# Peptides against a protein of PDB entry 5HB3: the designs that were tried, part 66

Target 1, 150 residues: chain A of PDB entry 5HB3
Amino acid sequence: RQMQDRCMSEYNQRIRNAPEGSIDPFRMACYKIIGRCDLSNRSLDGLQTDVNDWIWLQFNLARETDRSLELAGESYGLAELQASIREIGLKHFPKTAAEDTNGSFGMFFYLQILAGMFEQAIAYLYPFSYVDAVHFAIALTYYGLLRPVD

## One batch from the design tools (peptide; made by RFdiffusion4, then SolubleMPNN)

Design b1_p18_4_s4 (from b1_p18_4, 10 letters changed)
Fold by OpenDDE base, seed 1:
Structure b1_p18_4_s4 (fold): chain B 150 residues (1-150), chain A 18 residues (1-18)
Amino acid sequence: as target 1 above (150 residues)
Amino acid sequence: SSHDEFAKLYEEQLKKLK
Protein backbone atom coordinates (compact mmCIF):
# COMPACT_ATOMS: atom_id res chain seq x y z
CA ARG B 1 0.00 0.00 0.00
CA GLN B 2 2.80 2.37 0.76
CA MET B 3 4.28 1.76 -2.64
CA GLN B 4 0.93 2.25 -4.26
CA ASP B 5 0.38 5.51 -2.46
CA ARG B 6 3.78 6.69 -3.51
CA CYS B 7 3.14 5.75 -7.10
CA MET B 8 -0.16 7.57 -7.05
CA SER B 9 1.46 10.65 -5.60
CA GLU B 10 4.23 10.63 -8.15
CA TYR B 11 1.82 9.96 -10.97
CA ASN B 12 -0.40 12.86 -10.02
CA GLN B 13 2.56 15.13 -9.56
CA ARG B 14 3.98 14.29 -12.95
CA ILE B 15 0.66 14.63 -14.70
CA ARG B 16 0.20 18.07 -13.21
CA ASN B 17 3.69 19.43 -13.48
CA ALA B 18 5.37 17.78 -16.43
CA PRO B 19 5.03 19.10 -19.94
CA GLU B 20 2.84 17.01 -22.16
CA GLY B 21 4.73 14.14 -23.69
CA SER B 22 7.80 14.65 -21.56
CA ILE B 23 7.16 11.75 -19.23
CA ASP B 24 8.74 8.43 -20.08
CA PRO B 25 5.89 6.29 -21.34
CA PHE B 26 7.44 3.20 -19.82
CA ARG B 27 7.50 4.86 -16.44
CA MET B 28 3.90 5.81 -16.85
CA ALA B 29 3.15 2.23 -17.71
CA CYS B 30 4.78 1.18 -14.47
CA TYR B 31 2.63 3.59 -12.52
CA LYS B 32 -0.41 2.12 -14.14
CA ILE B 33 0.48 -1.54 -13.77
CA ILE B 34 2.25 -1.52 -10.42
CA GLY B 35 0.72 1.52 -8.83
CA ARG B 36 -2.70 1.01 -10.37
CA CYS B 37 -2.89 4.66 -11.26
CA ASP B 38 -5.69 5.96 -13.45
CA LEU B 39 -7.26 2.60 -14.19
CA SER B 40 -10.10 4.33 -15.97
CA ASN B 41 -7.66 4.68 -18.83
CA ARG B 42 -6.55 1.16 -19.67
CA SER B 43 -4.17 2.12 -22.43
CA LEU B 44 -0.47 2.84 -22.67
CA ASP B 45 -0.15 6.23 -24.24
CA GLY B 46 3.03 6.93 -26.09
CA LEU B 47 3.82 3.28 -26.68
CA GLN B 48 3.42 1.33 -29.86
CA THR B 49 1.25 -1.62 -28.96
CA ASP B 50 -0.59 -4.42 -30.68
CA VAL B 51 -3.58 -6.52 -29.80
CA ASN B 52 -1.47 -8.90 -27.75
CA ASP B 53 -0.18 -6.02 -25.66
CA TRP B 54 -3.72 -4.85 -25.13
CA ILE B 55 -4.81 -8.27 -23.98
CA TRP B 56 -1.85 -8.57 -21.67
CA LEU B 57 -2.52 -5.18 -20.15
CA GLN B 58 -6.19 -5.81 -19.50
CA PHE B 59 -5.55 -9.05 -17.71
CA ASN B 60 -2.71 -7.64 -15.65
CA LEU B 61 -4.79 -4.66 -14.60
CA ALA B 62 -7.70 -6.90 -13.67
CA ARG B 63 -6.07 -7.87 -10.41
CA GLU B 64 -7.72 -9.47 -7.46
CA THR B 65 -7.50 -6.71 -4.92
CA ASP B 66 -9.35 -5.74 -1.82
CA ARG B 67 -11.71 -3.17 -3.18
CA SER B 68 -11.88 -1.53 0.20
CA LEU B 69 -8.26 -0.55 -0.22
CA GLU B 70 -8.70 0.76 -3.73
CA LEU B 71 -9.38 4.37 -4.48
CA ALA B 72 -12.88 5.22 -5.52
CA GLY B 73 -13.26 4.52 -9.21
CA GLU B 74 -10.05 2.54 -9.40
CA SER B 75 -11.51 -0.87 -8.77
CA TYR B 76 -10.89 -3.16 -11.70
CA GLY B 77 -11.15 -6.90 -11.36
CA LEU B 78 -12.04 -9.97 -13.34
CA ALA B 79 -15.72 -9.14 -13.26
CA GLU B 80 -15.12 -5.78 -14.87
CA LEU B 81 -12.88 -7.34 -17.47
CA GLN B 82 -15.50 -9.94 -18.27
CA ALA B 83 -18.05 -7.20 -18.67
CA SER B 84 -15.70 -5.40 -21.01
CA ILE B 85 -15.18 -8.53 -23.10
CA ARG B 86 -18.92 -9.02 -23.36
CA GLU B 87 -19.26 -5.50 -24.61
CA ILE B 88 -16.47 -6.01 -27.12
CA GLY B 89 -18.27 -9.08 -28.38
CA LEU B 90 -21.51 -7.24 -28.83
CA LYS B 91 -19.91 -4.39 -30.70
CA HIS B 92 -17.14 -5.90 -32.75
CA PHE B 93 -17.65 -9.61 -33.31
CA PRO B 94 -20.15 -11.64 -35.28
CA LYS B 95 -23.01 -13.12 -33.34
CA THR B 96 -23.83 -15.83 -35.86
CA ALA B 97 -22.05 -17.71 -38.60
CA ALA B 98 -24.06 -15.77 -41.14
CA GLU B 99 -22.57 -12.54 -39.84
CA ASP B 100 -19.03 -13.86 -39.96
CA THR B 101 -17.45 -12.22 -42.97
CA ASN B 102 -13.90 -12.02 -41.68
CA GLY B 103 -13.54 -15.22 -39.70
CA SER B 104 -12.96 -13.25 -36.52
CA PHE B 105 -15.05 -15.46 -34.25
CA GLY B 106 -11.93 -17.23 -33.06
CA MET B 107 -10.52 -14.13 -31.40
CA PHE B 108 -13.65 -13.54 -29.39
CA PHE B 109 -13.72 -17.17 -28.39
CA TYR B 110 -10.12 -16.79 -27.28
CA LEU B 111 -10.87 -13.69 -25.20
CA GLN B 112 -13.74 -15.42 -23.47
CA ILE B 113 -11.59 -18.43 -22.65
CA LEU B 114 -8.86 -16.22 -21.20
CA ALA B 115 -11.41 -14.46 -19.03
CA GLY B 116 -12.75 -17.74 -17.68
CA MET B 117 -16.05 -17.40 -19.49
CA PHE B 118 -15.96 -21.05 -20.52
CA GLU B 119 -19.63 -21.83 -20.86
CA GLN B 120 -20.24 -18.68 -22.84
CA ALA B 121 -17.21 -19.32 -25.00
CA ILE B 122 -18.35 -22.81 -25.95
CA ALA B 123 -21.87 -21.62 -26.60
CA TYR B 124 -20.51 -18.87 -28.80
CA LEU B 125 -18.21 -21.16 -30.77
CA TYR B 126 -20.80 -23.86 -31.41
CA PRO B 127 -22.64 -22.25 -34.32
CA PHE B 128 -19.36 -21.36 -36.03
CA SER B 129 -17.64 -24.70 -35.59
CA TYR B 130 -19.50 -27.61 -34.09
CA VAL B 131 -16.49 -29.89 -34.08
CA ASP B 132 -14.23 -27.36 -32.38
CA ALA B 133 -16.84 -26.51 -29.80
CA VAL B 134 -17.29 -30.15 -28.89
CA HIS B 135 -13.56 -30.72 -28.66
CA PHE B 136 -13.05 -27.74 -26.38
CA ALA B 137 -16.04 -28.69 -24.29
CA ILE B 138 -14.64 -32.16 -23.73
CA ALA B 139 -11.23 -30.80 -22.82
CA LEU B 140 -12.58 -28.15 -20.46
CA THR B 141 -14.81 -30.70 -18.78
CA TYR B 142 -11.94 -33.11 -18.35
CA TYR B 143 -9.90 -30.46 -16.56
CA GLY B 144 -12.81 -29.39 -14.40
CA LEU B 145 -13.29 -26.00 -15.98
CA LEU B 146 -16.66 -26.76 -17.53
CA ARG B 147 -19.52 -28.18 -15.54
CA PRO B 148 -20.93 -31.41 -16.84
CA VAL B 149 -24.37 -31.16 -18.32
CA ASP B 150 -26.98 -33.55 -16.93
CA SER A 1 -12.77 3.70 -25.26
CA SER A 2 -10.79 0.58 -24.51
CA HIS A 3 -13.17 -1.34 -26.72
CA ASP A 4 -12.49 0.89 -29.66
CA GLU A 5 -8.81 0.59 -29.07
CA PHE A 6 -9.03 -3.18 -29.18
CA ALA A 7 -11.01 -3.09 -32.38
CA LYS A 8 -8.50 -0.81 -34.01
CA LEU A 9 -5.55 -2.92 -32.98
CA TYR A 10 -7.23 -6.12 -34.05
CA GLU A 11 -8.10 -4.74 -37.45
CA GLU A 12 -4.54 -3.66 -37.92
CA GLN A 13 -3.34 -7.12 -37.06
CA LEU A 14 -5.74 -8.67 -39.53
CA LYS A 15 -4.39 -6.44 -42.26
CA LYS A 16 -0.90 -7.67 -41.58
CA LEU A 17 -1.98 -11.28 -41.83
CA LYS A 18 -3.57 -10.78 -45.26
Scores: peptide ipSAE 0.310, ipTM 0.848, DockQ to the pose 0.840
Fold by OpenDDE base, seed 2:
Structure b1_p18_4_s4 (fold): chain B 150 residues (1-150), chain A 18 residues (1-18)
Amino acid sequence: as target 1 above (150 residues)
Amino acid sequence: SSHDEFAKLYEEQLKKLK
């Protein structure tokens, strides 16, 4: 908490007093990740990143805890992330096996799994890879993560 | 938006893999 408070304080000071572009992007990244500053912008400006970095950032910034328990002034929860993942799927990934031209379905499956969208992930994967879907379903069920069919 | 950023990064990655 002390570290978070310090980060927020320094972040606020720098954004007010420092010329634009003069702040070390790594430092700003630390303030964002540790201090959870400016969560409305979930990107790391001035840093070279890839999709893995993006994934890591989104999931680290997302909190599973209740918003009321969030210590940061801004909140970004798993629900919001799940919504983002859903939108990603709708816009950028094949919806059916027939639409799959490059095998990208696996990435969307992966994102859904990371986001705890297990039922949706399995349902999505099934038409692309029956065997994989069944295996994951078994595993998720074993660990109590997949709800039984009603 | 976050999904737009993902899309850009993912496309770039896909290009590198091809």
Scores: peptide ipSAE 0.311, ipTM 0.848, DockQ to the pose 0.805
Fold by OpenDDE base, seed 4:
Structure b1_p18_4_s4 (fold): chain B 150 residues (1-150), chain A 18 residues (1-18)
Amino acid sequence: as target 1 above (150 residues)
Amino acid sequence: SSHDEFAKLYEEQLKKLK
């Protein structure tokens, strides 16, 4: 908590007082990740990142902590991440196998699994790969992660 | 938006794989 408070303080100070572009991007990233500063902006500005970095960041920031304990005025948890993933799916991924030109369905499936959206993930995967969907469904059920529809 | 950022990054990755 003390570390977080310090990070927030330093972050706010630097954002207000530092010339634009003068803040080390890595330091800024640390403030965001550790201090959970400015969670409305879930990007690492000034850093060369790839999709894996983006994924890592989103999941790192999406903490299932008691919202009341978050010192940051903003709460970003699993629910918000799941909502984001859903939106990504709707906008950027194929809805049917016929729409899949690049074989990108796997990435969206992966994102959903990471976000704990197991039922939705299986449902999404099914039209693309029946076999894979069934296999994952069995596995998820075994681990108690998939709720069977009564 | 974070969504747009993902899309951009993902598209870039796909281009590299081709």
Scores: peptide ipSAE 0.308, ipTM 0.846, DockQ to the pose 0.842
Fold by OpenDDE base, seed 3:
Structure b1_p18_4_s4 (fold): chain B 150 residues (1-150), chain A 18 residues (1-18)
Amino acid sequence: as target 1 above (150 residues)
Amino acid sequence: SSHDEFAKLYEEQLKKLK
């Protein structure tokens, strides 16, 4: 908590006092990742990033934290990340095989699996690839990760 | 928003693959 408070203080001071663009983007990234500063902005400004970096960042920021310890800060957990992934799916990925022009369904399936949204992932994959959906369902069931549906 | 950033990055990646 002391570290977090220090990071927050420094982060706020730098944002207020430093000229725009003068702050080391890597230092700012450290404040965000380690200090969990300004979690409402889950991006790394001033750094060249790709989709993999985005994925990595989201999952690293989405920590199971005790709310009692982060009362002064913003909370961002797995539930919020899962909600974000759902929204991404609704807005940016095909709903049916007929809508899939770029074969992008795999990326959304991947995101759902990473987020532990196994039932939804299998349900999503099924109309695109029946065989793959069945195989994943079997595997997930074997490891006790997939809940039986009646 | 986080969603917009993902979309931007993903579209950029797709563009590079074409």
Scores: peptide ipSAE 0.311, ipTM 0.847, DockQ to the pose 0.757

Design b1_p18_5_s1 (from b1_p18_5, 10 letters changed)
Fold by OpenDDE base, seed 5:
Structure b1_p18_5_s1 (fold): chain B 150 residues (1-150), chain A 18 residues (1-18)
Amino acid sequence: as target 1 above (150 residues)
Amino acid sequence: SEELKQFLEQLNKELMSE
């Protein structure tokens, strides 16, 4: 608790008082990840990040913490991450094979799998690649991860 | 976000190039 409070204090102080361009982005990233500071902003400003970095950050920030221990508005869990992925999917990914110009359906499938959205992932993949969807469905069922919805 | 879209597009290109 003392360490977290210290991290939050230092983070807030730097955000408010540091001259522009003087903030070490890696240090700020450490405060965000370790101190869970400013979870409303789930990006790392000033760093070159890829999708893997983004998703890694989301998972690190998405902790099932007792809401009672977190400040109001700082709760971010798996459910919120799943909601974010759904929103991203609706905005940025093809909904049908006919809309797929860049083969980006695979990335959205991947994000859904990482977030544990197995049923939705298979349902999404099916119209793009029937064979792959069936193979993944079999595998997920084998591991007890796929729950068929009646 | 637009940044996320660009990132995903880049990642998709990288994955498809493998």
Scores: peptide ipSAE 0.022, ipTM 0.517, DockQ to the pose 0.117; fails the geometry check
Fold by OpenDDE base, seed 1:
Structure b1_p18_5_s1 (fold): chain B 150 residues (1-150), chain A 18 residues (1-18)
Amino acid sequence: as target 1 above (150 residues)
Amino acid sequence: SEELKQFLEQLNKELMSE
């Protein structure tokens, strides 16, 4: 708790007092990850990041902490991450094979799998690639990750 | 494809801006 409070204090002090462009983005990332500072902003400003970096950050921020101990504005768990991925899917990814002009469906499938949205991922993949969806469904079922629908 | 790469780069930029 003391370390978190210190991180939050230093983070806020740097945001307010540091000259523009003088903030070490890696240090700010550390404050965000370790100190859980400003979880409403899940971006790493000033860093070149890819989808893997983004999803890695989201998983690190999405801690199953006792929601009762977190300030109401700082509760970010797996459910919130899954909600974010769903929103991203609605905004940026094709819903049907007919809408897929650039073959981006695979990335959204990948994000859903990483977030543990297995049933939704298979359902999403099915209209794009039946064979692949069946193969993944079999594999996920074998490992007990896919709940059989009665 | 180059188009997919460009799309993913744009997507990355948008995702990191949120």
Scores: peptide ipSAE 0.020, ipTM 0.518, DockQ to the pose 0.793
Fold by OpenDDE base, seed 2:
Formats: C-alpha cells, structure tokens, sequence
Structure b1_p18_5_s1 (fold): chain B 150 residues (1-150), chain A 18 residues (1-18)
C-alpha cells in the first residue's frame, strides 16, 4: 500500500510537472505496472512495443482482484480485456477464411486463447483450420477448459 | 510472412494509439 501510494504520487507529479519529452517512458511504465497508476490509459507512450508486449501489459494490468480490494480507483479486469480483444477482432481480424489474405487469423486465435476465451477461440479457428481447431478443442477439453454448450 | 509482420506492426501501432 505504501509503495503503491508513493508510485501514484510520483506518477502524478511527473505527469503534471515534467517538461514534455523529459519523462522516461520506462519509468512511467514501471509506475503503471507496479503502482497501477492511470489504468484508463493502457498504452505506453514512447515505447516501441509489439503485440506480445501489448498483450503482456494488458494481462498485467488486468488483475482478478476483488474490485473491492483494489486500491486503484479504476478497475480493469479479465472481462474488460476480453471485451477489448473482441473489439480488436471485429476491427482488425478476418471474420471468415475468405477474408484472410495475410494469415492473421492465428494471431486473433492466440489472443483469445490467452484471454481465456476458449470456446470463442475454437469457434473462430474452425473455419480457417479445421484440423487445428479439433486438436485445440481436444486439448482444452482434456484440461477441462472447454465447456461444451449444453 | 512479411505481410503478416507488416500487418502486426500496423496492428501494434493502432492498438497502442487506443
């Protein structure tokens, strides 16, 4: 708690008082990740990040903590992340095999799996790669992660 | 593929801008 409060104080002070471009983006990232500062802004300005970095950040920020126990006034959980992934999928990823020109379907499948959207991930993958969808479905079922729709 | 890489790079830019 003391560390979080200190991080938040330093983060706010830097945002308000630091000259433009003088803030170390890595330091700000540390405050965001460790201190959970300014969770409404889930991007890291000034950092070169890839999709893996982005998703890693989202998962680190999305804590399954009881909303009542989060000292951070803003709650960002797995549900919000799943919603974000769904929105990204609708905007940026092919919906059908016919629309897939770049083979990007696998990335969206991967993001859904990471977010625990197993049923949706399998359903999405099925028209692109039947064999892979079946294999993943078997594996997920074996681990009790795939719930057959009753 | 190079195309996929470019797509992912573009996606990264868009995701980080949201």
Amino acid sequence: as target 1 above (150 residues)
Amino acid sequence: SEELKQFLEQLNKELMSE
Scores: peptide ipSAE 0.023, ipTM 0.551, DockQ to the pose 0.883
Fold by OpenDDE base, seed 3:
Structure b1_p18_5_s1 (fold): chain B 150 residues (1-150), chain A 18 residues (1-18)
Amino acid sequence: as target 1 above (150 residues)
Amino acid sequence: SEELKQFLEQLNKELMSE
């Protein structure tokens, strides 16, 4: 608790008092990832990040721990991550092949697979590429990851 | 990469504001 309080204090102090551009972004990232500071902001300012970095960060921040043991006032787990991915999909990715202008459906499929949203991922992929959807469904079933829908 | 970062930051802000 003392360490976390110290991390939060230092994090807040640096955000408030440090000149713009003078903060070590890697140090700030450490406060976020290790110290779990400011979990409401799940971005890494000052770092060049891509989708892989983003999803990695989300998984690291998403802890399946007892919420009562979290020292951070906010809880973030796999369910919240899945909800975030769903919301991103609704807002920013094509829902049908007719809406697909840039081929971004594959990225959303990828994000859903990473988040363990297998049934949703297959259902999403099917209208874009039924052959691929079938192959992934077979593979996921083989590994016991795909649940039959009643 | 910068455009993507800005996009992700905006997404985070939007999602956490709800």
Scores: peptide ipSAE 0.023, ipTM 0.544, DockQ to the pose 0.132

Design b1_p18_5_s2 (from b1_p18_5, 11 letters changed)
Fold by OpenDDE base, seed 2:
Structure b1_p18_5_s2 (fold): chain B 150 residues (1-150), chain A 18 residues (1-18)
Amino acid sequence: as target 1 above (150 residues)
Amino acid sequence: SKELEEFLKKLNQSLMSE
């Protein structure tokens, strides 16, 4: 708690007082991850990241705890992440095979799987690659992660 | 999370171009 409070204080001080571009992005990332600072900003603009880095960050920032017990003033959970991924999918990824011009459907499938959106992911993948969809469905069912009845 | 969506869009584009 004391460490978190100190992180918050330092983060706020630096974000307000430091010249633009003078703060190490990695330091700011540490404040965000460890100190839970400024969770409304879930991107790291100053860092070179890929989709794996992004999703890792989202999971680290996501908490499924009682908001009243959350040490940080802000909360972000898996449900919010799933909602974000869904919205991203609607805006930026092909909805049908006919719309797929660059093969980006796989990335959206990947994001859904990582976010635990298994049923939706399989349903999404099927029109693009029924073979892969079936294989993943079998695997997810085997591990008890897929709910075909629901 | 519009900024986040745009960021992810950029990432997707980069990944698909590789």
Scores: peptide ipSAE 0.036, ipTM 0.662, DockQ to the pose 0.080
Fold by OpenDDE base, seed 5:
Structure b1_p18_5_s2 (fold): chain B 150 residues (1-150), chain A 18 residues (1-18)
Amino acid sequence: as target 1 above (150 residues)
Amino acid sequence: SKELEEFLKKLNQSLMSE
């Protein structure tokens, strides 16, 4: 707790007092990840990031802890991440094969799998690639990750 | 969430263009 408080203090001080562009983005990232500072902003400004970096960050910031232990506005867990993925899917990814112009369905499938949304991922993939959906369903079932609907 | 969505949109576009 003492270390976290120190990180928060330093983070806030730097954001307020440092000239724009003078702060090392990696240092700020460390404060965010370790100190859990400013969790409302789940992006790393000034860093070149890809989807893997993004999802890694989300998992690190997401905690399955009791909300009572978190400060107001700092509660973020797997459920919230999954909700975010759903919202992103609805807005930015094709819902049907007919809407798929650039093959982006695979990325959304990937994000759902990473977020543990296995049933939804398979259901989503099915109309785009029947064969792949079946294969993934079999594999996920084998590992006990997919629950068949009775 | 809006910022995140825009970020992911940009990432998706970048990844699909490669």
Scores: peptide ipSAE 0.036, ipTM 0.654, DockQ to the pose 0.080
Fold by OpenDDE base, seed 4:
Structure b1_p18_5_s2 (fold): chain B 150 residues (1-150), chain A 18 residues (1-18)
Amino acid sequence: as target 1 above (150 residues)
Amino acid sequence: SKELEEFLKKLNQSLMSE
């Protein structure tokens, strides 16, 4: 707790006092990842990042908490990440094979798999590639990860 | 494809801004 408070203090101080763009983005990233500072902003400004970096960050920031104990606290866990992935899917990825012009469905499938959304991932993949969906379903079942989707 | 790569770049930027 003391370390976290210290990190928060330093983070806030730098945000308020440092000229814009002068703060080392990597240092700020450390404050987010290690210090859990400003979790409402789950991005890394000033860094060249890709989807893998994004998802990695989300996992690092995600923590399971008991919501019953958090009256007004900021919470971000796996469920919230999964919700974010769903929203991203709605905004940026094809819903059907007919909408797929760029072959980007695979990326969304990948994101869902990474986020542990196995059932949804398979369901999503199925209309794009039946064979692949079946193969992944078999694999996921083998590892005990796949549940029936209602 | 190059088109896909360009799309993914745009997507990456969008994702990081969420």
Scores: peptide ipSAE 0.029, ipTM 0.644, DockQ to the pose 0.662
Fold by OpenDDE base, seed 3:
Structure b1_p18_5_s2 (fold): chain B 150 residues (1-150), chain A 18 residues (1-18)
Amino acid sequence: as target 1 above (150 residues)
Amino acid sequence: SKELEEFLKKLNQSLMSE
């Protein structure tokens, strides 16, 4: 608890007082990932990141721990990550092939798969590519990841 | 790179709007 409080204090102090560009982005990343500081902001500023980096960060922040033991006072787990991905999908990704102007449906499918949202991923992919959806469904079923529809 | 940045900005906005 003492270390966590100190980490939060240092993080907040640096955000408020450090000159622009003087903060080591990797140090700030350590505060976030290890110290679990400022979990409401799940982004790493000043670092070159891609979608893989983003999703990696989300998984690392999404701890599968007892929320009652969370020292940071903020809870973030797989359920919250999945909720975030769902919201992102609703706001920023195409719902139909007609809305797809840049082929971004594949990225959202990818994010859903990584987050373990297999049924939703297949359902999403189906209207864009029937054949691919079927193949992924077969594969996911083979590995016991796709639940039967009741 | 530009497309990625735009995507990440959108992601961040989505997370903050929750």
Scores: peptide ipSAE 0.035, ipTM 0.653, DockQ to the pose 0.225

Design b1_p18_5_s3 (from b1_p18_5, 10 letters changed)
Fold by OpenDDE base, seed 1:
Structure b1_p18_5_s3 (fold): chain B 150 residues (1-150), chain A 18 residues (1-18)
Amino acid sequence: as target 1 above (150 residues)
Amino acid sequence: SAELEQFKQQLLQALQSE
């Protein structure tokens, strides 16, 4: 708790008072990831990142712990992440095969799988690639991750 | 594909702006 409080204090102080460009962006990233500071901001400023880095960050910021036990003032769990992924899908990814112009459907499928949204992922993939959807469904079922519906 | 890479970049920008 003491470490958390100190981290939060330092983070807030640096964000508000430090001259522009004087803060090590990697240090700030550590405050966010380790210190759980400012979880409402899910980006890393001052760092060159790609979409894979973003994905990694989201899942590392998410905690599957009881919110009542969270030491951080802010909680961000799997449910919130799943909600975010759903929103991202609605905003940025094709809804149907006819809308797919860049082949990005696979990325959204991947995001859903990572977030444990297996049924939704398969349902989403099905109209884009029947064969792939069936194969993934079989695999997920085999490992007990997908509940087959009769 | 180049189109997919462009999409990834655009997506990242959109996600970072949220």
Scores: peptide ipSAE 0.430, ipTM 0.891, DockQ to the pose 0.832
Fold by OpenDDE base, seed 4:
Structure b1_p18_5_s3 (fold): chain B 150 residues (1-150), chain A 18 residues (1-18)
Amino acid sequence: as target 1 above (150 residues)
Amino acid sequence: SAELEQFKQQLLQALQSE
């Protein structure tokens, strides 16, 4: 907590007082990740990253904790992340096999699985790969993660 | 594939701009 508080304090100070571009982007990244500062901006500005880094960041920033215990005063939980992933899917990923030109469907499936969106993930995967969808469905059901259809 | 990698790059750019 002490370290987190310090990071938050320094982050706020630097954002307010430091000239643009003078702050080490790696340090700012640390403040964001450790201090959970400015959770509305879930990107690492000034750093060269790839999509995997972005994914990593999203899931590290998301916390399924009581909001009352959140030290940063901002909350970003699983529900918000799931909503974000849904929107990403609608905007950027193929909806059907016919729309799949680059084989990216697997990435969206992966994102949904990571976010615990199991039913949606299976439903999404099914038209792209029947066999894989069935296999995952069986596995998820076995572990009690896939809910039966009402 | 090259197409997939290109997609990943484009996706990242789009996500960072939101």
Scores: peptide ipSAE 0.433, ipTM 0.893, DockQ to the pose 0.878
Fold by OpenDDE base, seed 3:
Structure b1_p18_5_s3 (fold): chain B 150 residues (1-150), chain A 18 residues (1-18)
Amino acid sequence: as target 1 above (150 residues)
Amino acid sequence: SAELEQFKQQLLQALQSE
């Protein structure tokens, strides 16, 4: 706990007091990922990143553990990540095949799968590709990840 | 595709601004 608090303090101090350009972005990333500092800011500033890096970060920041066991002042779990992904879907991804202009539906399907949103992922994919949706549904069912609907 | 890559970049920017 003391170490975690110290880490947060150092992180905040560096953000506020360090001269511009003097902060090692990798060190700051370590504070974020390992130290779990400032989880409300779920980005790595000063680093060249892509969407895959963002995805990786979100899942690494998310904890599936009991919030009561976290030493960090902030908690961010899978449920919050899933909620974020839902919101991202609503804002940025096509909802129907007619809205799909760039083929990005697969990416949102991918995000949902990663987040364990299997039923929603299949439901989303179905209108874009029936065959693919059925294929994934079979696979997910085989592994016990997709529950039959009564 | 190039369009998909452009989308990914735009998406990233949008996500980082939240």
Scores: peptide ipSAE 0.434, ipTM 0.892, DockQ to the pose 0.814
Fold by OpenDDE base, seed 2:
Structure b1_p18_5_s3 (fold): chain B 150 residues (1-150), chain A 18 residues (1-18)
Amino acid sequence: as target 1 above (150 residues)
Amino acid sequence: SAELEQFKQQLLQALQSE
C-alpha cells in the first residue's frame, strides 16, 4: 500500500511538473505497470513499441482481481478489456470476408481468443476460414470453453 | 505479408491515439 501510494504520488508529480522530455519513458512505464497509475491511458509514450507490446500491456493492465481489493484508484479488468477489443474490432477489422483486403481477420480472432471471447471469436472466424473455425471450435468445446448452441 | 505489417503499424498508431 505504501509503495502504491508513493508510485501514484511520484507519477502525478512527474507528469505535471517535469520539464518536457526529461522523464524517462521506462520509469513512467514502471509507474503504470507496477504502480497501476493512470490506467485510463493504456499506452507507453516515448517508447518504440509494436502491436505485440500493446497486446502485452493491455493484458498486464487488465487485472482479474475484485475491484474491492484493487489498491489503485482506477480499475481495469477483463470486462473492460473485452469491451475495448470489441470496439477495436468494430473500428479497425473487417466485418466480413468481402471486406478483408489484407488478411487481418486472424489478428482480431487472436485478440478475441486471448480475451476469452471464444464464442464471438469462432463466430467471427467462421466466414473467413471455415476449416480453422471448426478446428478451434472442436478444441474449445473439448476443454469446456465453448458452449455448443442447439 | 507487407500489407499485414503495414496494417499492424497503422493499427498501433490508431490504438495509441484513442
Scores: peptide ipSAE 0.433, ipTM 0.893, DockQ to the pose 0.837

Design b1_p18_5_s4 (from b1_p18_5, 8 letters changed)
Fold by OpenDDE base, seed 3:
Structure b1_p18_5_s4 (fold): chain B 150 residues (1-150), chain A 18 residues (1-18)
Amino acid sequence: as target 1 above (150 residues)
Amino acid sequence: SEELKKFLEELNKALMSE
């Protein structure tokens, strides 16, 4: 707790008082990841990042623990991550094959799989690639990851 | 491929802003 409180204090102080461009983005990233500072802002400012970096960060910040034990005063878990993925899907990815101009459906499928949204991922993939959806469904079922519809 | 790259760049910016 003392360590986390100190991290939060230093993080907040730097955000408020440091001259523009003087903050080491890697240090700030350490405060974010290790100290869990400012979890409402789940980005790494000043770093060159891609989608893989983003998803890696989300998983590292996510905690499936009792919220009452969260020392940062903010909670972020798998449910919140999955909600974020859904929102991203609604805003940035095609809903149908007719809307797909760049073949980006595969990336959204990938993100859903990483987030454990297996049923939604298969349902999403099905209209774009029937054969692939069936193959993934078989594989996921084999490993006990796909839940049968009641 | 170029269009996809541009789209992914825009997506990356959007994702990191949330």
Scores: peptide ipSAE 0.018, ipTM 0.492, DockQ to the pose 0.782
Fold by OpenDDE base, seed 4:
Structure b1_p18_5_s4 (fold): chain B 150 residues (1-150), chain A 18 residues (1-18)
Amino acid sequence: as target 1 above (150 residues)
Amino acid sequence: SEELKKFLEELNKALMSE
């Protein structure tokens, strides 16, 4: 708790007092990740990040803390990440094979898998690649990760 | 491969902007 408070204090101080562009984005990232500062902003400004970096950050920020102890503004868990991925999927990824011009469906499938959205991932992949969907379904079932919808 | 890369870059920008 003390460490978190200190991180928050330093984070806020730097945001307020540092000249624009002078803040080390990596340091800010550290405050965000370690101190869980400003979890409402889950992007790292000033860093060249790719999808892998983004998802890595999201996972690091997503902690299942007892919702009872976290102030509503600081709660970011797996469920929220999954919701974010779902929203991103709706906005930026093809819904059908006919819409997929760039093969981007695989990335969204990958994101869903990473987020533990196994059923949704398989369901999404199915219309794009039946064979792959079946293979992944088998694999996920083997590892006990796929819950058959009753 | 280049088109995919561009797409991923755009996607990254979009993802990082929300």
Scores: peptide ipSAE 0.019, ipTM 0.534, DockQ to the pose 0.785
Fold by OpenDDE base, seed 5:
Structure b1_p18_5_s4 (fold): chain B 150 residues (1-150), chain A 18 residues (1-18)
Amino acid sequence: as target 1 above (150 residues)
Amino acid sequence: SEELKKFLEELNKALMSE
């Protein structure tokens, strides 16, 4: 708790008082990740990042904690991450094979799998690649991760 | 392909901007 409070204090101080361009983005990232500072902003400004970095950050920030125990006053868990992925999917990924110009459906499938959205992932993949969807469905069922729809 | 790379870069930028 003491460490988190210090991180939060330093983070807020730097955000407010540091001259433009003087803030070390990596240090700010550390405060965000370790101190859970400003969880409403889940981006790392000033860093060159990719989708893997983004998803890694989301998982690190997402915690299944009781809201009553969150010092930051903000809660971000798996459910919120899943909601974010759904929103991203609606905005940035093809909904049908006909809309797929770049083969990006696989990335959205990947994101859904990472977030534990197995049923939705399979349902999404099915119209793009029937064979792959069936194979993944079998595998996920085998491991008890896929719930059959009655 | 170069086109795919560009798309992924744009996608990455979009994802990180949220």
Scores: peptide ipSAE 0.019, ipTM 0.493, DockQ to the pose 0.662
Fold by OpenDDE base, seed 1:
Structure b1_p18_5_s4 (fold): chain B 150 residues (1-150), chain A 18 residues (1-18)
Amino acid sequence: as target 1 above (150 residues)
Amino acid sequence: SEELKKFLEELNKALMSE
């Protein structure tokens, strides 16, 4: 608790008072990840991040802790991450093969798999690549990750 | 939503540069 309070204090002080461009983005990232500062902002300013960095950050920020025990005023868990991925999918990824101009469907499939949205991921992939969807479905079933729909 | 938009824009830039 003391460490978290200190992180929050330092984070807020730096965001408000530091000269522009003087903030070490890695230090700010540490405050966000370790101190859980400003969880409403899930981006790291000043860092070049790719999709892997983004998803890694989301998983690190997502904690399935009892909300009652979290000192952070905001709770961010797997459910919230899954909701975010769903919203991203609706806004930024193709819904049908006809809409896919850039082959970006694979990235959204990948994000859904990482977030444990296995059934939705397979359902999404199916119209784009039937063969791949079947192979992934078999693999996920083999490992007990895909719930057979009765 | 805005952060995601920025991320996707950056992602698209990265993917288009490859």
Scores: peptide ipSAE 0.022, ipTM 0.513, DockQ to the pose 0.084; fails the geometry check

